Peptides against a protein of PDB entry 6FBK. Designs and how they scored, part 11

Target 1, 90 residues: chain A of PDB entry 6FBK
Amino acid sequence: EDTGVRVELAEEDHGRKSTIALRLWVEDPKKLKGKPKDNGAIEFTFDLEKETPDEVAQEMIESGFFHESDVKIVAKSIRDRVALIQWRRE

## One batch from the design tools (peptide; made by RFdiffusion4, then SolubleMPNN)

Design b1_p11_3_s4 (from b1_p11_3, 4 letters changed)
Fold by OpenDDE base, seed 3:
Structure b1_p11_3_s4 (fold): chain B 90 residues (1-90), chain A 11 residues (1-11)
Amino acid sequence: as target 1 above (90 residues)
Amino acid sequence: MKKHEFKVLPL
């Protein structure tokens, strides 16, 4: 369950728009098979209606942020945070 | 699949 990857809101969510700003970073590198190139936080927008965590994670891999074997771990981290945000909106 | 801008920020 602990992916070693943290995802947080980069802005306050008032539940009024479908797009949100997220910030993602590695807290525990030993949870990942690959070694991330950067040790900073990745900030990006996520559309709750149009995008999927798996596609965003895949794009991060293609951009060189993570090893291909870690795509599902990254996707899960995004999915879990998105779910929490959506549950809070209800 | 959208193409995203990924901005890297120091921690």
Scores: peptide ipSAE 0.715, ipTM 0.907, DockQ to the pose 0.890
Fold by OpenDDE base, seed 1:
Structure b1_p11_3_s4 (fold): chain B 90 residues (1-90), chain A 11 residues (1-11)
Amino acid sequence: as target 1 above (90 residues)
Amino acid sequence: MKKHEFKVLPL
């Protein structure tokens, strides 16, 4: 599914640590229920062992980056990228 | 989970 939100690695993943750097930004704002905060890309670390996409997305909403109605679409974007990264590590 | 540092980068 095209969420309109893009998530990419902000670093090369050599599969050696549980934390990764991710970069997230909106490519198609029309896919979102609300308009995102007037920002660029968001860079953050994600712990593959300790964190969940849903909780990270919720924190982004609380930080004001996205409308509350878009928490699930943001979470899905993170989840899909994380799943790919984990798949490639195996 | 931890609280995150979100770094905003201009596009």
Scores: peptide ipSAE 0.705, ipTM 0.902, DockQ to the pose 0.901
Fold by OpenDDE base, seed 4:
Structure b1_p11_3_s4 (fold): chain B 90 residues (1-90), chain A 11 residues (1-11)
Amino acid sequence: as target 1 above (90 residues)
Amino acid sequence: MKKHEFKVLPL
């Protein structure tokens, strides 16, 4: 499903470390209920073994990047990319 | 879980 939120690797993944750099940005703001800040992209690290998309999305909301009503759509965007990365590492 | 540093890139 198209969440309107894009998540990509901010670095090449050679499958050697548990922490990866991700880049997240809004492609289609109409799919969000709130009005996110007008940022080009948000870069952050994600630990594939220790962290969950839901907790990271919640932290982004608490930081003011997205409205609380959009936590699940942001979390899904991160989850979908993380799942793909983990699949490719096999 | 740790608190993340979010790097905001310009438009």
Scores: peptide ipSAE 0.698, ipTM 0.900, DockQ to the pose 0.842
Fold by OpenDDE base, seed 2:
Structure b1_p11_3_s4 (fold): chain B 90 residues (1-90), chain A 11 residues (1-11)
Amino acid sequence: as target 1 above (90 residues)
Amino acid sequence: MKKHEFKVLPL
């Protein structure tokens, strides 16, 4: 499903590190219940072995980027991209 | 989980 939130690699993935750089931004704000604070892209690192999309999404909420009601949609967006990255590494 | 540094970049 289209979450309206885009997540892409901020770097080329050579499949060597467990940590990757990601960029997340809203493409369709109508898909979110709340209104994002900024229209920019959020760049961050994600450890494929130690971190979870839900925890990162929750941290984004606490940082004020998204409304708490949108934590699951944000987490799903991250999860979907992470899954693709992991699948491509296989 | 570790606390993340979130860098905002304009589109």
Scores: peptide ipSAE 0.716, ipTM 0.907, DockQ to the pose 0.914

Design b1_p11_4_s1 (from b1_p11_4, 3 letters changed)
Fold by OpenDDE base, seed 1:
Structure b1_p11_4_s1 (fold): chain B 90 residues (1-90), chain A 11 residues (1-11)
Amino acid sequence: as target 1 above (90 residues)
Amino acid sequence: LPRKTFRVTPL
C-alpha cells in the first residue's frame, strides 16, 4: 500500500555491505496524520542485520521528523524498501 | 535504541 513516504537507495547497492544508504521523504503528506516539520529528504544508513524499520522510525520521531502517530506508516515505508532491496540482493 | 544520525537534504 502507498504510505505516502518514499524510500530509495541513496547509493548504489552492490550487495556487499550489511549497511545501505537510504533517503526518505514525504511524497504525499495527506497520508500522514501529523505534519512533518520539513519536507526535505532524510538520509541515513540502515544496518540490514542489526536495525529494524520500527526502531529507525522511532528514532526519526524522537529526532522530530514525524509525529508519533505516524511511526507505523514511516516504519512500513522503510520496511517495504528494505525488503525489496534484500530481495534484489538474492 | 541507538542514536542514529540523520542528514536532511533538499528534495
Scores: peptide ipSAE 0.762, ipTM 0.921, DockQ to the pose 0.851
Fold by OpenDDE base, seed 5:
Structure b1_p11_4_s1 (fold): chain B 90 residues (1-90), chain A 11 residues (1-11)
Amino acid sequence: as target 1 above (90 residues)
Amino acid sequence: LPRKTFRVTPL
């Protein structure tokens, strides 16, 4: 489903590293229960071996980017993009 | 949770 949150590669992925650079932003705020504090794109690295979408989403909320009620849709957005990237690497 | 660094950039 469309979470209203977009996640894209922030850098070219050559498939050599276990880490990727991602960019996340709100495309449709009506999909969120809370109102994000910012309207920019959040750039971050994601370790495919060590990190999970849920943990990263939780860290974003603890950092104040999203309301706690939106942790699952943020995590889903990251998970869906990561899956696509991994499938592309095959 | 390990601490992550987030960079905010304009859309």
Scores: peptide ipSAE 0.762, ipTM 0.922, DockQ to the pose 0.854
Fold by OpenDDE base, seed 3:
Structure b1_p11_4_s1 (fold): chain B 90 residues (1-90), chain A 11 residues (1-11)
Amino acid sequence: as target 1 above (90 residues)
Amino acid sequence: LPRKTFRVTPL
């Protein structure tokens, strides 16, 4: 499902590390309830073994990037991309 | 909830 939030690899993934670099940005703001504070791309690392999409999304909310009502849609965006990356590693 | 670092870059 299209969340209006894009998540892509910030660097090439060779499938060797448990940590990946991601870049996240809003593609369609109409799908979000709140208005994002920033209009740029958020870059961050994601540990495939230690972190969860929901936890990272919550941290983004606390940082002020998104409204609390949009935490689940942001988490879904991260989850879906991470799943695709993991499937490609198989 | 771990303390995470986020870097904002221009689109």
Scores: peptide ipSAE 0.761, ipTM 0.921, DockQ to the pose 0.858
Fold by OpenDDE base, seed 4:
Structure b1_p11_4_s1 (fold): chain B 90 residues (1-90), chain A 11 residues (1-11)
Amino acid sequence: as target 1 above (90 residues)
Amino acid sequence: LPRKTFRVTPL
C-alpha cells in the first residue's frame, strides 16, 4: 500500500557494495498518525547485510523524525525500497 | 541500537 513515505536511492547503485545510500521523505503526511518534525529528506546509508528496516525506522523515531506510532509504516517504506533495489541487483 | 547518522536536506 501507499505509505505516504517515499524512499529513493541517494546515489547510483552499481551493485558492488553491501551498503546503499538512501533518501527518505514524507510525501503524504496524512498517511501518518504523527506529525513529522522535519520537512526535509533524510539521507542515510543502509547496510544490506547488517541492518534491518525496523531497526533503522526505530532509530529515526528515537532521533525524533517520526512519531512512535509510525515506526512500522516507515519501516515498510524502507523495506519495500530495499527489496526493489535488491531485485534489480539480481 | 547502534547510533546511526542521518542527514536532513531541504526538499
Scores: peptide ipSAE 0.762, ipTM 0.921, DockQ to the pose 0.834

Design b1_p11_4_s3 (from b1_p11_4, 5 letters changed)
Fold by OpenDDE base, seed 1:
Structure b1_p11_4_s3 (fold): chain B 90 residues (1-90), chain A 11 residues (1-11)
Amino acid sequence: as target 1 above (90 residues)
Amino acid sequence: MEKKEFKVTPL
């Protein structure tokens, strides 16, 4: 499902590191209940072995990027992308 | 988890 949030690799992934660089931004704000603080792209690292989309999404909210009501949609966007990346690594 | 670092860049 379209979350309205886009997540893509910020750097080429060669499948060697457990961490990947991601870029996340709101493509369709109408999909969100709250209003994002800014309309920029959020870049961050994601540890495929240690971190979870939900935890990272929560951190984004605590950092003020999204409203708490949108934690699940943000987490889903990250989860979906991470899943694809992991699939491509196999 | 520990505090994550987020970098905001223009679209």
Scores: peptide ipSAE 0.733, ipTM 0.915, DockQ to the pose 0.884
Fold by OpenDDE base, seed 3:
Order: sequence, then structure tokens, then C-alpha cells
Structure b1_p11_4_s3 (fold): chain B 90 residues (1-90), chain A 11 residues (1-11)
Amino acid sequence: as target 1 above (90 residues)
Amino acid sequence: MEKKEFKVTPL
């Protein structure tokens, strides 16, 4: 499902590390209930073994990037991309 | 989970 939020690898993934670099940005703001404060791309690391999309999304809310009502859609965006990356590693 | 670092870059 199109969340209006794009998540891509910020660097090439060789499938050797448990940590990946991600880049997230809003592609369609109409899909979100709140208006994102920033209009740039958010870069961050994601530990495939220790972190969860929901926790990372919550941290983004606390940092003021998104409205609390959009935490689930942001988490879904991260989850979907992470799943694709993990499937490619198989 | 500790406070996570986020870096904003231009699109």
C-alpha cells in the first residue's frame, strides 16, 4: 500500500552487516494527517537485529518530524522497505 | 532504545 512516504537505502547493501543506512522522505503529504515539519530527507541507521520500525517511527515523532497520528503509517513505510531488503539478502 | 540520531539532507 502506498503510504506516501519513501524509504530507500542510503548506501549499497552487501548483505554482510546487521546495520543498514536508510533515507526517508515524504513523497505525497496528502497521505499524512499532519504536516511534516521538515521537507528534506531523513537519514538514519537501522539495526536489523535490535531495532523495530515502530520504535524508530516513535523516535521520529519525538524528534518532531511527524505528527503522532502518523506514527503507524511511518512505521509501515520503514517495515515494508526493511522487509524487501531482507528478502533480497536471501 | 536510546535516543536515535537523525540527519536531514536536501532532496
Scores: peptide ipSAE 0.733, ipTM 0.915, DockQ to the pose 0.885
Fold by OpenDDE base, seed 4:
Structure b1_p11_4_s3 (fold): chain B 90 residues (1-90), chain A 11 residues (1-11)
Amino acid sequence: as target 1 above (90 residues)
Amino acid sequence: MEKKEFKVTPL
């Protein structure tokens, strides 16, 4: 489903590293229960071997980017994009 | 998990 949260590669992925650079931002705030405090793109690295979408999403909540009730939708957004990236690597 | 670093950039 459309989470209203967009996640894209922040850098070209050559498929050689276990880490990827991502950029995440809210495209449709109506899909979220809370109001994001920042109206910008959040850039971060994601370790395909060590991190999980849920853990990263939780860190974003703890950092104040999203409301606690939106952790799952944010995690899903990250998960879906990561899956696409991994599929392209195969 | 150690605290992640997040960088916010204008859209």
Scores: peptide ipSAE 0.733, ipTM 0.915, DockQ to the pose 0.887
Fold by OpenDDE base, seed 2:
Structure b1_p11_4_s3 (fold): chain B 90 residues (1-90), chain A 11 residues (1-11)
Amino acid sequence: as target 1 above (90 residues)
Amino acid sequence: MEKKEFKVTPL
């Protein structure tokens, strides 16, 4: 499913650390129910062992980047990318 | 979870 939200590695992943650097941005705002805060890329770290996509998405909503109605689609976008990264580490 | 730090950069 295309969420309209893109998530990519902000730095090369050498598979050594439990934390990764990510960059998230909206490619298709029509896929979101609310209006995104801006059209920039959000950079952040993600701890593969301690954090979850849902928790991070919630923090983004609290920070005002997205409307609460889009928390699940944002979380899915992060989850899908994180899963892919973890699969590639195998 | 503690409050995360987010940095916004131009596309």
Scores: peptide ipSAE 0.733, ipTM 0.916, DockQ to the pose 0.888

Design b1_p11_5_s1 (from b1_p11_5, 8 letters changed)
Fold by OpenDDE base, seed 1:
Structure b1_p11_5_s1 (fold): chain B 90 residues (1-90), chain A 11 residues (1-11)
Amino acid sequence: as target 1 above (90 residues)
Amino acid sequence: MKKREFKVTPL
C-alpha cells in the first residue's frame, strides 16, 4: 500500500548497531486525513530491538507533526521501511 | 509515550 509517506535511512546501515537513523517525509498529502504541521523531513533514531513503529508514530502525533487520525498510516510507513532494513540485515 | 528527539530539515 502506498501510504504517501516516505521513510529512508538517514545514514549508511552496516548492520552493526541496534539503532538506525531514519528520515520521514510526506510525498502525497492527499493520502493523509489531516494536513501535516509543516513540510519537511523528520529525522529520528529507531531502536530495532526496543521500539515499535506504532509507538514512534504516536510520539510524532504528540509532537504535532501529524493529525491523530493518521497515526496508523504513519506507523505503517515506518514499519515497512524497518522491515526492509531488517530483511537486508539477515 | 516517550520523549523523542526529532530533527526537521527542509525538503
Scores: peptide ipSAE 0.724, ipTM 0.906, DockQ to the pose 0.725
Fold by OpenDDE base, seed 4:
Structure b1_p11_5_s1 (fold): chain B 90 residues (1-90), chain A 11 residues (1-11)
Amino acid sequence: as target 1 above (90 residues)
Amino acid sequence: MKKREFKVTPL
């Protein structure tokens, strides 16, 4: 499904580290219930072994990037990219 | 939850 939120690697992944750099931004704001405060790309690190997309999404909400009503759609966008990265590492 | 660092840049 198209969440309207895009997540990409912010660096090349050689499969050597458990931590990766990700970049997230809104492509289609109509798919969100709330209004994001920023229109830029959000860069952050993600630990493939220790962290979960849902917790990271919740941290973004607490930071004010998205409305609480959109936590699951944001989490899904992160999850989909993380899953793809993990599959490619095999 | 933990305090995470976020870096915002223009598209």
Scores: peptide ipSAE 0.724, ipTM 0.906, DockQ to the pose 0.732
Fold by OpenDDE base, seed 5:
Structure b1_p11_5_s1 (fold): chain B 90 residues (1-90), chain A 11 residues (1-11)
Amino acid sequence: as target 1 above (90 residues)
Amino acid sequence: MKKREFKVTPL
């Protein structure tokens, strides 16, 4: 499912660390229920062992990047990218 | 709890 939110690696992944740098931005705002406060790329670190996409999505909402109604779509976007990264590491 | 750091850059 296309969430309209893109998540990419912000740095090259050598598969050595549990932490990765991610960049997230809205590609199709029509797929979101709310309107993002800004239309930039959000860069952040994600710990593959300690953190979850849902937690990070909640923190983005608490920071004001997205409306609370879009928490699941944002979380899914992160989850999908994280899954791909983990699959590539195997 | 730790506050997550977010860096925003133009597309």
Scores: peptide ipSAE 0.726, ipTM 0.903, DockQ to the pose 0.712
Fold by OpenDDE base, seed 2:
Structure b1_p11_5_s1 (fold): chain B 90 residues (1-90), chain A 11 residues (1-11)
Amino acid sequence: as target 1 above (90 residues)
Amino acid sequence: MKKREFKVTPL
């Protein structure tokens, strides 16, 4: 499903490191229950071995980027992208 | 929760 949240690699992935750089932004705010504070792209690192999409999503909520009601949709957007990256590495 | 660094840039 389309979460309305876009997540892309912020750097080229050579499949060597467990840590990757991601960029996340809202494409369709209508898909979210709350209103994002900013309309920019959020860049962050993600450890494929140690971290989870849910943890990162929660941290974004605590940072004020999204409303708590949207934690799952944000987590899903990250999860979906991470899955694709991992599949491509295989 | 961890203290994560986030960098925001305009689209």
Scores: peptide ipSAE 0.725, ipTM 0.906, DockQ to the pose 0.714

Design b1_p11_5_s2 (from b1_p11_5, 6 letters changed)
Fold by OpenDDE base, seed 4:
Structure b1_p11_5_s2 (fold): chain B 90 residues (1-90), chain A 11 residues (1-11)
Amino acid sequence: as target 1 above (90 residues)
Amino acid sequence: MRKHEFKVTPL
């Protein structure tokens, strides 16, 4: 499903660390209920062993990047990318 | 655990 939110690796993944660098940005704002405060890309690390997409998305909402109504859309975007990365590591 | 570090960069 097209969430309108794009998530990509911010750096090449060599499959050696439990953490990865991600970049997230809005590609289609019409898919969101709220209006994002920024139009740039959010860079952050994601711990594949300790963190969950839902918790990271919630933190982004609390930081003011997205409206609370869009937490699941943001979380799904992160989850989908993480899944692809995990499959590539196997 | 989340480190609470988000960096915004231009597209």
Scores: peptide ipSAE 0.729, ipTM 0.916, DockQ to the pose 0.698
Fold by OpenDDE base, seed 3:
Structure b1_p11_5_s2 (fold): chain B 90 residues (1-90), chain A 11 residues (1-11)
Amino acid sequence: as target 1 above (90 residues)
Amino acid sequence: MRKHEFKVTPL
């Protein structure tokens, strides 16, 4: 489903590394309960072998980017993009 | 918990 949060690759993925560069931003704030702190894109690395979308989302909450009630929707956004990237690597 | 940076850039 459309979470209102967009996640894209920040760099081209050649499928050779376990880490990928991602960019995340709010596309539709009405789908979030809280009001995001920033209006920019959050860039970060994601380790496909060591990290989970839920933990990364929680870190974003603790950093003040999103309201605590939106942790699952943020995590889903990351998960969906990561899954797509993994499928393309197969 | 991760220790990596979250870099914010303009859209």
Scores: peptide ipSAE 0.730, ipTM 0.918, DockQ to the pose 0.715
Fold by OpenDDE base, seed 1:
Structure b1_p11_5_s2 (fold): chain B 90 residues (1-90), chain A 11 residues (1-11)
Amino acid sequence: as target 1 above (90 residues)
Amino acid sequence: MRKHEFKVTPL
């Protein structure tokens, strides 16, 4: 599924740490139910052992980056990228 | 776990 939200590594992943740096931005705003408050790329760290995509997405909503109705689509975009990174580590 | 920081940069 194309979420319209893109998530990429913000740094090289050497597979040594549980924490990775990610960058997230809207590629297709038509996929979102609301309008993002900011027009830019959001950089953040993600702890593969301690965090979940849903929790991070929820925090982004609370921070005002996205409409509350888009929490699941944002979470999915993070989840898909994280899964891909984990698969590459194996 | 809650994050401490979200850094926004121009596209």
Scores: peptide ipSAE 0.720, ipTM 0.916, DockQ to the pose 0.790; fails the geometry check
Fold by OpenDDE base, seed 5:
Structure b1_p11_5_s2 (fold): chain B 90 residues (1-90), chain A 11 residues (1-11)
Amino acid sequence: as target 1 above (90 residues)
Amino acid sequence: MRKHEFKVTPL
């Protein structure tokens, strides 16, 4: 499913660390119920062993980046990218 | 685990 939110690696992943650098931004705002406060790319690290997409998405909401109604859309975007990265590591 | 740093950059 197209969430309208893109998540990409911000740096090369050599599959050696449990942490990855990600960049997240809105590609299609029509897919979101609310309106993001910013239209830039959010860069952050994601720990594959300690963090979950839902927790990170919730933190983004709490930080004011997205409306609470879009938490699941944001979480799914992160989850989908993380899954792809994990599959590539195998 | 909760993180603390979100860096916003222009597209």
Scores: peptide ipSAE 0.725, ipTM 0.916, DockQ to the pose 0.755

Design b1_p11_6_s3 (from b1_p11_6, 5 letters changed)
Fold by OpenDDE base, seed 1:
Structure b1_p11_6_s3 (fold): chain B 90 residues (1-90), chain A 11 residues (1-11)
Amino acid sequence: as target 1 above (90 residues)
Amino acid sequence: SARVFRVLPKP
């Protein structure tokens, strides 16, 4: 499902380290319940072995990027990209 | 949380 939130690699993934740099931004704000901050891409690191999309999404809420009602959709966006990256590493 | 979020400017 298209969440309206896009997540992409911020660096080339050579599949050598567990940490990756990601960029996240809103493409379709209509799919979100709250009104997110109108900023550009949010860049952050993600540890494929230690961190979870849900935890990172919660931290984004705490930082004020998204409304708490959208934690699920944000987490799903991160999860889907992370899963794709992991699948490509196999 | 102490997570670092780098906000890039919109194009």
Scores: peptide ipSAE 0.703, ipTM 0.907, DockQ to the pose 0.718
Fold by OpenDDE base, seed 2:
Structure b1_p11_6_s3 (fold): chain B 90 residues (1-90), chain A 11 residues (1-11)
Amino acid sequence: as target 1 above (90 residues)
Amino acid sequence: SARVFRVLPKP
């Protein structure tokens, strides 16, 4: 599903470490219920072994990047990219 | 601790 939120690797993934750098940005704001901050992209690290997309999404809401009503769509966007990365590593 | 988010400008 097109969440309107894009998540990409911010670095080349060699599949050697559990921590990866991700870049997230709103591609289609009308897909979101609330109005997110008008930023180009948000970069952050994600530990594939210890962290979850839901937790990171919650932290983004707490930081004011997204409305609480959009936590699940943001989490899904992260989850989908993380899953793809993990699948490619296998 | 609070997560570090690096905010980049729009192109």
Scores: peptide ipSAE 0.705, ipTM 0.907, DockQ to the pose 0.761
Fold by OpenDDE base, seed 3:
Structure b1_p11_6_s3 (fold): chain B 90 residues (1-90), chain A 11 residues (1-11)
Amino acid sequence: as target 1 above (90 residues)
Amino acid sequence: SARVFRVLPKP
């Protein structure tokens, strides 16, 4: 499913670290119910062993990047990218 | 807790 939110690696993944750098940005605002800030990419680190997409998405809401009604779509975007990264490591 | 988010400029 196209969430309208894009998530990419901010660094090359050599498959050895548990922490990765990610960049997230809105590609299609029509897919979101709220009106996100007109920002560029949001860069952050993600611990593959300790953190969850839902928790990170909630933190983005708390920071004011997205409306609470879009927390699940943001979480899904992160989850999908994280899953892909993990699959490539195996 | 507060997470560090780095907002990059829009191209």
Scores: peptide ipSAE 0.705, ipTM 0.907, DockQ to the pose 0.739
Fold by OpenDDE base, seed 4:
Structure b1_p11_6_s3 (fold): chain B 90 residues (1-90), chain A 11 residues (1-11)
Amino acid sequence: as target 1 above (90 residues)
Amino acid sequence: SARVFRVLPKP
């Protein structure tokens, strides 16, 4: 599913660390129920072993980047990218 | 918990 939210690696992944840098931005705001802040890309660190996309998405809502109604779509976007990264590592 | 989010400028 096209969530309208894009997530990419903010660094080259050598597959050595459990921590990766991600960059997230809204590509199609029409896919979101709420209106996100007019920001550029949001860069953050994600621990593949300790953190979950849902928790990070919740933290983004708490920070005011997205409306609470869009937590699942944001989480899915992160999850899909994380899965892809893990597939490439294995 | 306060996560660090770095906001980059829009292109």
Scores: peptide ipSAE 0.705, ipTM 0.907, DockQ to the pose 0.764

Design b1_p11_7_s2 (from b1_p11_7, 4 letters changed)
Fold by OpenDDE base, seed 1:
Structure b1_p11_7_s2 (fold): chain B 90 residues (1-90), chain A 11 residues (1-11)
Amino acid sequence: as target 1 above (90 residues)
Amino acid sequence: SKRVFIVTPKP
């Protein structure tokens, strides 16, 4: 499902480390329940072994990037990209 | 949260 939130690698992944740099931004704000701040692309580090998309999404809410009602859709966006990266590493 | 978020403003 297209969440309207895009997540991409912010760096080339050589599959050598558990941490990756991700870049996230809103492509279709209509798919979000709340109004995101939409400051642009948000870059952050994600540990594939220690962190979860839900936790990171919650931290984005706390930072004011998204409304709390959209935590699930943001988490899904991150999860889908992370899963894809992990699958490609296999 | 102490997570670092780096924002690149829209052009």
Scores: peptide ipSAE 0.678, ipTM 0.898, DockQ to the pose 0.688
Fold by OpenDDE base, seed 4:
Structure b1_p11_7_s2 (fold): chain B 90 residues (1-90), chain A 11 residues (1-11)
Amino acid sequence: as target 1 above (90 residues)
Amino acid sequence: SKRVFIVTPKP
């Protein structure tokens, strides 16, 4: 599903660390229920072993980047990218 | 502590 939210690696992944840098931005705001602030691309660190996409999405809502109604779509965007990264590692 | 989010403004 096209969430309208894009997530990419913010660094080259050598597959050695459990921690990766991700960059997230709104590509299609029409896919979101609420109106994001959209200040640009959001970069953050994600621990593949300790953190979950849903938790990170919740933190983004708490930080004011997205409306609470869009937590699941944001989480899915992160999850899909993480899954792809893990696929490439294995 | 709060998670660090670094925002790069869009052009």
Scores: peptide ipSAE 0.682, ipTM 0.897, DockQ to the pose 0.740
Fold by OpenDDE base, seed 5:
Structure b1_p11_7_s2 (fold): chain B 90 residues (1-90), chain A 11 residues (1-11)
Amino acid sequence: as target 1 above (90 residues)
Amino acid sequence: SKRVFIVTPKP
């Protein structure tokens, strides 16, 4: 499903390490309940073995990037991209 | 949170 939030790799993935660099940004703001700051693309490192999309989304809300009502849609966006990356590694 | 977020401003 189109969440309105886009997540892409911020670096080449050689499938050798458990950490990846991701870039996240709002593509369709009308799909979000709240108004994000929308300062641009947000880059961060994600550990495929130790971290979860829900945790990262919560941290983004705590940092003020998104409204708390949009935590699930942000988490889903990250989850979907992470799943795709993992599938490509196999 | 201690997570580092790097923002690339929109053009």
Scores: peptide ipSAE 0.671, ipTM 0.894, DockQ to the pose 0.696
Fold by OpenDDE base, seed 3:
Structure b1_p11_7_s2 (fold): chain B 90 residues (1-90), chain A 11 residues (1-11)
Amino acid sequence: as target 1 above (90 residues)
Amino acid sequence: SKRVFIVTPKP
């Protein structure tokens, strides 16, 4: 499913670290219910062993990047990318 | 603590 939110690696993944750098931005705002602050790409680190996409999405809402009604779609976009990265590591 | 988010301005 196209969430309208794009998530990519902000660094090359050698498959040895538990943490990765991610970059997230809105690609299609029509897919979101709220009006996000489109200030550009958001970069952050993600611990594959300790953190969850839902927690990170909630933190983005608290920071004012997205409306609370879009927390699940944001979480899904992160989850999908993380899953893809993990599959490539195996 | 708050998560660090680095915003890169849209070109």
Scores: peptide ipSAE 0.682, ipTM 0.898, DockQ to the pose 0.746

